# Designs tried in a protein design run: peptides against a protein of PDB entry 6DSZ. Part 360

Target 1, 361 residues: chain A of PDB entry 6DSZ
Amino acid sequence: NYVVTAQKPTAVNGCVTGHFTSAEDLNLLIAKNTRLEIYVVTAEGLRPVKEVGMYGKIAVMELFRPKGESKDLLFILTAKYNACILEYKQSGESIDIITRAHGNVQDRIGRPSETGIIGIIDPECRMIGLRLYDGLFKVIPLDRDNKELKAFNIRLEELHVIDVKFLYGCQAPTICFVYQDPQGRHVKTYEVSLREKEFNKGPWKQENVEAEASMVIAVPEPFGGAIIIGQESITYHNGDKYLAIAPPIIKQSTIVCHNRVDPNGSRYLLGDMEGRLFMLLLEKEEQMDGTVTLKDLRVELLGETSIAECLTYLDNGVVFVGSRLGDSQLVKLNVDSNEQGSYVVAMETFTNLGPIVDMCV

## One batch from the design tools (peptide; made by RFdiffusion4, then SolubleMPNN)

Design b2_p30_8_s1 (from b2_p30_8, 13 letters changed)
Fold by OpenDDE base, seed 5:
Structure b2_p30_8_s1 (fold): chain B 361 residues (1-361), chain A 30 residues (1-30)
Amino acid sequence: as target 1 above (361 residues)
Amino acid sequence: REEEIREAFSAKINEEEYLKKLEEALKKEA
């Protein structure tokens, strides 16, 4: 009896921060293959609360707060297309992770997209969107009373979607996506009609973006719109305003992950394939009428970390760097640079023992 | 290191003020 002590996975493939355990608790949730680790951010550091085994590799992990919920719910999609919505419940010392809803969202027909699974949630919690297959956008309407995740597909004319997000501040759920066609890469928006189960024309489009545009960041109000991250450029568009920067520093390595630092979307963390950590700054201009407009975009190098698969700002200038290729880290952003000009200090390092090669027996 | 972690998490810094100071520092080096 070889008790193969299944080594716990150490490679991080997703992380998210929010209020999952309570309305007041700040949580760090970490996805490690089939494992979900839940931490509470405390004055003493990260306190482990619960580890949950999932029925498959976690492909999507997103926190969301439906109207009238006091705390966040967790959406998980596995690589085998099992979807669930999880709720944390504590009763005294008993901790339960409750499945509010579940479903399998696999289609019988469709080519799995080469860019993998994308899962997004409407900021107003009207729906979940899934890009699983080329030429299809799956919609899961969010209904409180429905224990079964019912989904439908909308046909996308754009077969090669690179990234997609829901926009903020839209009357109807609106997606913004980068896609590729024979003419290059483009950005387009669609409104999603739940009633008609179709796309309507979105508020704006941007044709002929950078050839290597790879990520969409939805920007919250008051700015709204989206940031498009490329290899050489970062662009902002909200339908009325367009800004582009091409900072030479980002050309050195591909930006691969991002995280919003503040609720108003003025600051973002960016991580590249060299482990460089940047801050993207949205400089505001307040107009005489009280409207806030984007004045400028700036990218500043903070320092170097492990190569991030995912980033999440916690609090107090602390950032969790989730790494798949290296050790995950808790890092502190300092106001003053060190002797090397770095604003980043590693506080804690979590050893990555490498990918658990699932020996498919 | 445990003290540094505790200090980092216990500081209860006004995040916006802290991030503004960081932003100002970054602007001076640019």
Scores: peptide ipSAE 0.530, ipTM 0.911, DockQ to the pose 0.881
Fold by OpenDDE base, seed 2:
Structure b2_p30_8_s1 (fold): chain B 361 residues (1-361), chain A 30 residues (1-30)
Amino acid sequence: as target 1 above (361 residues)
Amino acid sequence: REEEIREAFSAKINEEEYLKKLEEALKKEA
């Protein structure tokens, strides 16, 4: 029996940061095809804790903290539509990844979306939303006592959803999405009624956004609303305020990933197809009534990294650059630029051996 | 490199102050 030690996948297709192992631990979770790697961020660097094999390629990986949980839970959706909610449990030296809930969310009827699987979690942990098929939005209600993930579909009139997020600070779960129709690309919002299993009119819409608008970032309170990233422009909308910038520097390469740095959503990392790393800055204005409004948007070049599939800010100005096409990196953001004007220094590089072709011999 | 990694992770800096300083640096060069 030649145990062909199949090389472990090295290409990163997702990463998230949160408090999964404990309330106090900062974790980095990395998705590498069918494998989940769990690290603790320590004073000595990344400490590996556990590697978990999944029953399929990880398509969605999101941390969330339901009301009354002390630590984050992990939602995983595979490319085969197997959904699970995972909990980390340690008892002495024994480490268990507990499946709190699971289910298959595949539909018998539907066209899989060409832009792939999108999975999102309501910031208030009321539901999970899934865009799996054109013209359908799947909802998984989050119930603590339910070990079986049950889902229902809501029909979307908008057949070509490009990206979707849940908004923050909404009384009802509210999605914001970019979609394409024959007239161009647009942004729309819907409230999601769990009771009626339907969409209600959302708080705002923006018709005729940039033709290449590709990403939605939900902005936390106090700003609220969303950022829409295009090829040439970055726009903000919250139903009251609209701002747009068109920095020439982003026209050179397509922004492909983002990560929120601050809990308040004042800073974001952006990565493009050339491996350039940017900081998106939300400049605040404090009103006399104590309300905070967005004054301006700004994009600044930090430096160059591997081409990011995903980004996550850890702590102390350390960023994990998850790469599918190149080597993943730990990079340090410096407050002083180097001789080349870069604020980025590579600390560690993780060799990407490329796609493991399952040679079924 | 191990020392640089340890230094970076052990610093336990005030993140907001650090990021603000970075933001201020970026504003001056732009």
Scores: peptide ipSAE 0.540, ipTM 0.914, DockQ to the pose 0.881
Fold by OpenDDE base, seed 4:
Structure b2_p30_8_s1 (fold): chain B 361 residues (1-361), chain A 30 residues (1-30)
Amino acid sequence: as target 1 above (361 residues)
Amino acid sequence: REEEIREAFSAKINEEEYLKKLEEALKKEA
């Protein structure tokens, strides 16, 4: 009797930090294939709270806080297009993960995008956006009373979307996306009308961005706008201001993930394919009218980690490095560099046993 | 390692001040 102890998946394919268990608790949520692991960040380290099995591989995992919620809700989309909104409830020692809403968002018509599933949430929690299929943008309106997630599609003229985000500070939900056409890669914005179920012209566009522009970062207020990350350049645009940098250090390896450190979007962590960890710094200029504008962008090398699939800043300079290809890590950002000039120290390493080969025996 | 983890998580550092110090350090080495 070979007790095949089904090894739990160890490869991380997503991570997020927020206040899921309570308004006061800081949580780390880790997606490992079909498993969601929930931790509380404590003075003693990461405390495991609960593991949740999902009905499929987690493709999207995002925390969001609708107006009038005391804590974050969790949106999950699986690779089988099962969507749910989860709430954590604790009553004494009883811990329940409640499904507030669910739905299947699969379309019978459409080509699944080769770049995979993208799921985004409007910062004002008006809607969820999904890029599942080429030439379609799916919208899930967020309504508190709806237990059933209803979605509709808006046609995108741009068939090859590389990345998409909702922008901050927009009266209407506004997406910013990088797309590719025969002329190259471009950035465009659209406003999303929930009422008319259509796109309106967005506030700005940038044609002919870097050929390898791969990621969009939506920047919170007061800056607003977006950062576009390429192979050779990092650009910022908010409709009024454009900035570009081409730091030689980023040319060595492709940046593959990012995480916002500050709520105001002043600092970001960037991870590349070599496991280098960078800090992207947005330098502020305060105007006489009290407006804050972006003065400059800077990229600084912090050090080396496992190759990040996802990054999330916790607190106290602690970063979780979620790795799919290597071991996940808890790392500390130090204010002083070590003898090698690194500002990163690995505190804990979580062994990745690799993909569970489903040996269907 | 457990002590280092505990120290890192227990410090309750003012994050903004800490990150600002890091930023300043990075600026000096650049």
Scores: peptide ipSAE 0.542, ipTM 0.913, DockQ to the pose 0.893
Fold by OpenDDE base, seed 3:
Structure b2_p30_8_s1 (fold): chain B 361 residues (1-361), chain A 30 residues (1-30)
Amino acid sequence: as target 1 above (361 residues)
Amino acid sequence: REEEIREAFSAKINEEEYLKKLEEALKKEA
């Protein structure tokens, strides 16, 4: 009788940092298949607070703070299309994770997208957007009093969306997305009308981006706009300004994840398929009128880590590297390089006991 | 190693100054 001790999932498939337990606490939230782990970042390291079992594999996990909330709420979407908004409540020693809202967002008709589930939240918390099926964009309006997450679909003419984000600083909720057609990959924007339940023309588009453009990063104000990451190039566009770089170092391996370090979007972490960690830098230029514009983009190699599925900057130069294929890590960014020229030091390693998926190539 | 972890998390650095120093170091090696 081999008691297969059902090992808890150890492979990380998502991570996020924010203020979930309180307004003052810094939290790390980790998704491990059906399990959510909640930590508090302390002077002594990561303190485990709660584990939550979800009814399905976590596909989307995003923190957001609606107007008038003191702390972040958590949006989760499962691979079975169960959506919920969670709140952390503590009363003395009693910890409860409350479902504020829930719903099933599955459609009976639609082709599931080959690139999987994408879930995004408007920075002003007006709506959640979901790319679940080809040719459809699902919208969940955010209403404080609604316990039932209601959704509607808007038709997308662009059938092959690669990645999508909401932009910052837009009067109406505006999406920016990379899509593929027979002519190549392109970037487009749409305004989302909640009233008319349709797309309006967005502020800008960029046709014929790099063929392997795979990720969109929405850039906060004052810069605004978006960064598009490809295999060979990184581009910025905000409607008024376009910048492109093609650093040779990124051609060696595909960038697969990113995380914003600064609230103003001046620095980002990038992780590639070889476990290299990069810093993407947005150089600012202050104009005589006090406007801030993007001067240049740069990519710098920090060092090597486990192959990241997700990255999140905590504080004090500490980064959590969530890995699906290898061990997850806490790493320190140092201002001085080591003898190998690395600015990254592994502080803690979390063993991944996940099945070695023999990818029989 | 536990002491190094504690030092890293307890440092309470000025994030902008620290990241700027890192950025300046990276620029010199490039």
Scores: peptide ipSAE 0.544, ipTM 0.914, DockQ to the pose 0.891

Design b2_p30_8_s2 (from b2_p30_8, 14 letters changed)
Fold by OpenDDE base, seed 4:
Structure b2_p30_8_s2 (fold): chain B 361 residues (1-361), chain A 30 residues (1-30)
Amino acid sequence: as target 1 above (361 residues)
Amino acid sequence: SAAEIRAAFSAKVDEEKYLKELEEALKKES
């Protein structure tokens, strides 16, 4: 009996921060292939709470809080298109992960998109959106009492979507996406009608963005709109205001991940393919009518980390750097730089033993 | 080149076929 002690996966392919275990606890959730690790963030570091085996490789992992929930729920989609909504329950020392809803969202006819599975949640928790296949956008309505994940497809005319997000502050659920056509890359918005199960014209579009535009960041209120990240440029658009920067420092390596630091969207962490960590800053301007508008965008190099697959800001300047290619890290952001000009200090390193090669025996 | 034209034509035909299949699938769901 060779007990092949299946080595636990160590490569991180997703991470998220929120209040999953309770309303008060700050949690770090880490996806490692089929494994979900749940931590409580403490002053002393990460306290492990639970490890959960999933029925497949985690492709999407997002926390969300529907109206009337005291804590966040977890949406997971696997690479085999199994979707679930999970809830944490604790009774004394007994910890249970409850499946609130589940379903398979696989389509028979769709061509899997080259950029992989994208899953997004409306900030107002009206729906989940899934880009699984070229030319389709799948919608899962979020109903409080529905244990059954009902999904429907909307035809997306743009076949080559690069990235997509739901926008904040929209009366109807509104997506913003980067797509490629023979003319280049473009940004477009659509409103999603749950009633009619169709797209309506969104508030704005931007044709002919940077050729290597790869990521969309939805910016919360008061700014609203979206940030588009390319190889050479970072742009902001909200329908009324457009702003672009092209800092030479970002041209050196492709930005591959991002995470919002401030709830108001004033700062974002950016990670590139060389393990450089940046801060993107949104400078505010307060108008005479009390509205807040974007004054400027700025990028600052913070330092170097492991190559991030995902980033998440925890608290008090602590950041988790989830790495697929290298060791994951817990790092501290300092206000003052060291002698080398770095604001980053590694607090803890989590050894990555590499991908579990499924030797099909 | 003739090869590029043929490749572009093939890609377009494949895309048109895919779109047709997708439209037929969507009609069956509705």
Scores: peptide ipSAE 0.391, ipTM 0.823, DockQ to the pose 0.008
Fold by OpenDDE base, seed 3:
Structure b2_p30_8_s2 (fold): chain B 361 residues (1-361), chain A 30 residues (1-30)
Amino acid sequence: as target 1 above (361 residues)
Amino acid sequence: SAAEIRAAFSAKVDEEKYLKELEEALKKES
């Protein structure tokens, strides 16, 4: 009996940092196709804690902390539309991953979106939003006592959504999204009414953004609003303030992923298709009334890494670069540049043996 | 080296101070 040790998937398709194992532990969670790997960040490096097999390719993986929870919960959506909320539970040496809630969110009617599955969580943990199908926005209300994830659809007039996020600091859950119509790409906001199960008019819109606008970043308070990333420009809008930059350096390659470094959203990592790593900086201006506004946006080249599918800042200037096309890396951001002018040093490389095509037979 | 990796993770640096120093360095070279 040749136990063909099925090669574990090595290509990374998602990563997230948070406090999943405990309130005190810093965790790195890595999605590799159907596998979830959980690490603890320690003074000695990454310590593996648990590996979990999922019933399908992980399409969405997000940490969130509902009010009154001591640690983060994990939302997972698979490519087969199986949704679950997971909790880490340790009792002495016994480690269990508990499913708090689950459900299948597949619709019988709808065109799967060409840009794939998007899953987002309201920063106040009121709901999960899913863009699965063109012209539909699926809402999963978050209720502590509900073991069954119930969902409903809201119709979107905008059929071609490129990216969507929940905004911070909104009285009602508010989405911000980039969409395409025959006139170009635009940004719009909607409030989501859980009671009425409908969209209300959002706080702002921005028509005729860059033609290649591809990503929305929701910015935490005190800034609020959103960053829109294109091929040639990066723009900020919060309803009151608009700012745009067009740094020539980003025109060379498409930005494909981002990660927030600071809880207040003052710094972001950006990765492009050439493996360049950038820092996006939000410069603050303190007004006489004590309000903080965005003064400027700046993009700085840090260095080169593997082509990132996902990025996550850990701590102490350490970044995990999750790669699908190349080797994943742990990199250190240094204050002093090396002889090549790079602020990035690779500390550890994780060999990618290639995509395991799960041939669904 | 394994020692360099340990040094990178063990130094509980004031993260905000460290990132600010990085930001300042980036600003000077630009």
Scores: peptide ipSAE 0.528, ipTM 0.897, DockQ to the pose 0.838; fails the geometry check
Fold by OpenDDE base, seed 5:
Structure b2_p30_8_s2 (fold): chain B 361 residues (1-361), chain A 30 residues (1-30)
Amino acid sequence: as target 1 above (361 residues)
Amino acid sequence: SAAEIRAAFSAKVDEEKYLKELEEALKKES
């Protein structure tokens, strides 16, 4: 009996930060294929808490906090469309990951989208949205008493969705998405009616965005709206205000991941295909009436890291760089640059042993 | 080119078929 100790996967395909183990703990959750690693972020570094085997490759991993919950819950969707909501419970030294809800959300009819699985959660935790198939948007209503994840589909007229997010500050759950049609790429919004199980017209649209617009970032209040990231441009739109920048520095390599640094959405980390790390800054203007509006967008090159599959800001200028192609890193962002003009210092490196070829023998 | 036109037509036909299948599926779910 050669127990081929299957080497633990080292390639990171997702990471999230939140309060999963407790209300007070800051956690880093790392997805490595079928494995979920849970850490507590401490002043001394990352403390491992638990490792969880999932019944499939993790495709979506998102933390969310429903109303009345003291800590975050974890939504996971696997590549085989197994969905679950997980809760961390600790009783003394006993640690349990409890499945609060589960379901398979696979449809019998649907063309899997070329851009893969997208899973998003409404900021007010009213629903989970899934773009699994072309021309469909799947909704999982978030109900506290529902042990079974019931989902329904809404017809999405736009067949080629590039990215989608829920917007903040909307009375009804509202999605913002980049889509492609024969005329180019566009941004559109829809309100999601849970009652009618249909889309209503959203608050705004932007036709003819950059041809390579690839990512939507939902911006929290007070700014609201969304950031659209392209190859050459970064744009902001909230229905009332439009702003675009085309910093030459981002043109050199495609931005592939992002993460919000500040809860108010004033700063975002951006990672490109060359391992460059950027800060996107939203410059605010305070109006006389106390409203905050976006004055400008700015991009700063922070430095170089491993090629990020995912980024997550932890605390105190510490960033986890989850890498699929290279070593994952814990890096420190400094206020002052080094002699090379870098603001990034590697604190810890996590060796990537390469793709575990799951040879199912 | 004639080949591009045929490819575009084939793609449209395939899309129309797919949309019809989706609509039929959605009707069965509701």
Scores: peptide ipSAE 0.391, ipTM 0.821, DockQ to the pose 0.008
Fold by OpenDDE base, seed 2:
Structure b2_p30_8_s2 (fold): chain B 361 residues (1-361), chain A 30 residues (1-30)
Amino acid sequence: as target 1 above (361 residues)
Amino acid sequence: SAAEIRAAFSAKVDEEKYLKELEEALKKES
C-alpha cells in the first residue's frame, strides 16, 4: 500500500486580503485549487493560521463586511457552482471555519460563458452578482438570517460579457460591464432592482471602447465610476468625465490582473502576462465646490515579478504575487529604484511544483 | 463562401434556440 502523500497544490488561482480572523488582523487568503490557505500578515511575514479543504475548485473568493459584522465574511463559489459564506471563529485555541450559508447556484439551462465564472459583491453588501451563463445575471440577496443562499436570474441582453463589477456610491446596486457584440466591445451600466428582479437603465454607457477591453475596475468615492483596461488603452468613465490614456509600455503585454492599493482608489497595481508590475495612478483635481474629479491617469513600470494570476497589496509596500504559471512571491515596493530601475525586491518565493497530475495507478 | 454562410446561419439558429430555451426557463422560475 503505497500511501502516495497527495502533494499539496502550489499553483495559486486566487488571493484576497481583509480582516477575516478578526477586525484587527490583516489576513491574506490564498486559493490553490480546492485548498484555502489563511495567513495573518505580520511584520515578520506571513503567519499560517488555517488550511481549509473545499469541496471543489475555488472559482470565486471575495471578502465582504455586512452592516453590523465586526469582521469580514468570505464568499466562495466553486467551479461546480457550490456557493458558501464562511466565518472565522476562534474560541481559545480552537479554530473553526463556520458555514453561515450555502447553496448550489447551478442552472439546468444555461451556456457556460467562455470567459468563465465571474462573482462580484455590491460594496454596500446588498447582493452578490454572478455571471455564470450567457444571457443571465444571477443575484444572491444578502440577508443576515438566511442559512440557505437563494438566488434568482435576471435576463441579460448582452450575451458576451467580458468582465463585470458593482460600482461604488450608487443608491441602487449598479453593475458596470464590458461586453462584445458584432460591432465591437462596449461598456454599459445597469441598476439591479431586488424588488422587481430586473435591470433598470444605468447612469451611463460607452459604446465602441477598445476592441481588447478586458477588465473593469470599480473606483471608490470620491472619484467613483470605473476604469476599463484594454491591450493598448486605459480609460476612466464616471458618467460625467471620460479620460483615456494609451501608454506604449502596456501594449507590449496584456494586463491580466489588478489590485487596489489605496482605499480611495488613487493607486492600483497591474500585472501583465510577462510578469511586469505596474502602478496605475489617478491624479486628483479638487473643484471649487469641494468635489474631487480625475485630472489625469498615469502608468509607471515598477519592475518584474512572477507572472501574476492575482495581486494583493498587503501593507507597507509589501505585495503578494499569486502565480499559477510560476512561483508565487512576496515582494517589497521601494520608493527608490535600484541600479536597473526596478522598484521591486523579492522578499520570499513560494515554489510552484506545477499541476498535480492525478496519475491513476 | 457558401460554407461560411451556412456556418453563420447555423450559429444564429443555435443562438435563437438557446435564447428561447433561456426565456422558457426564466418563465418557469418566476
Scores: peptide ipSAE 0.386, ipTM 0.818, DockQ to the pose 0.008

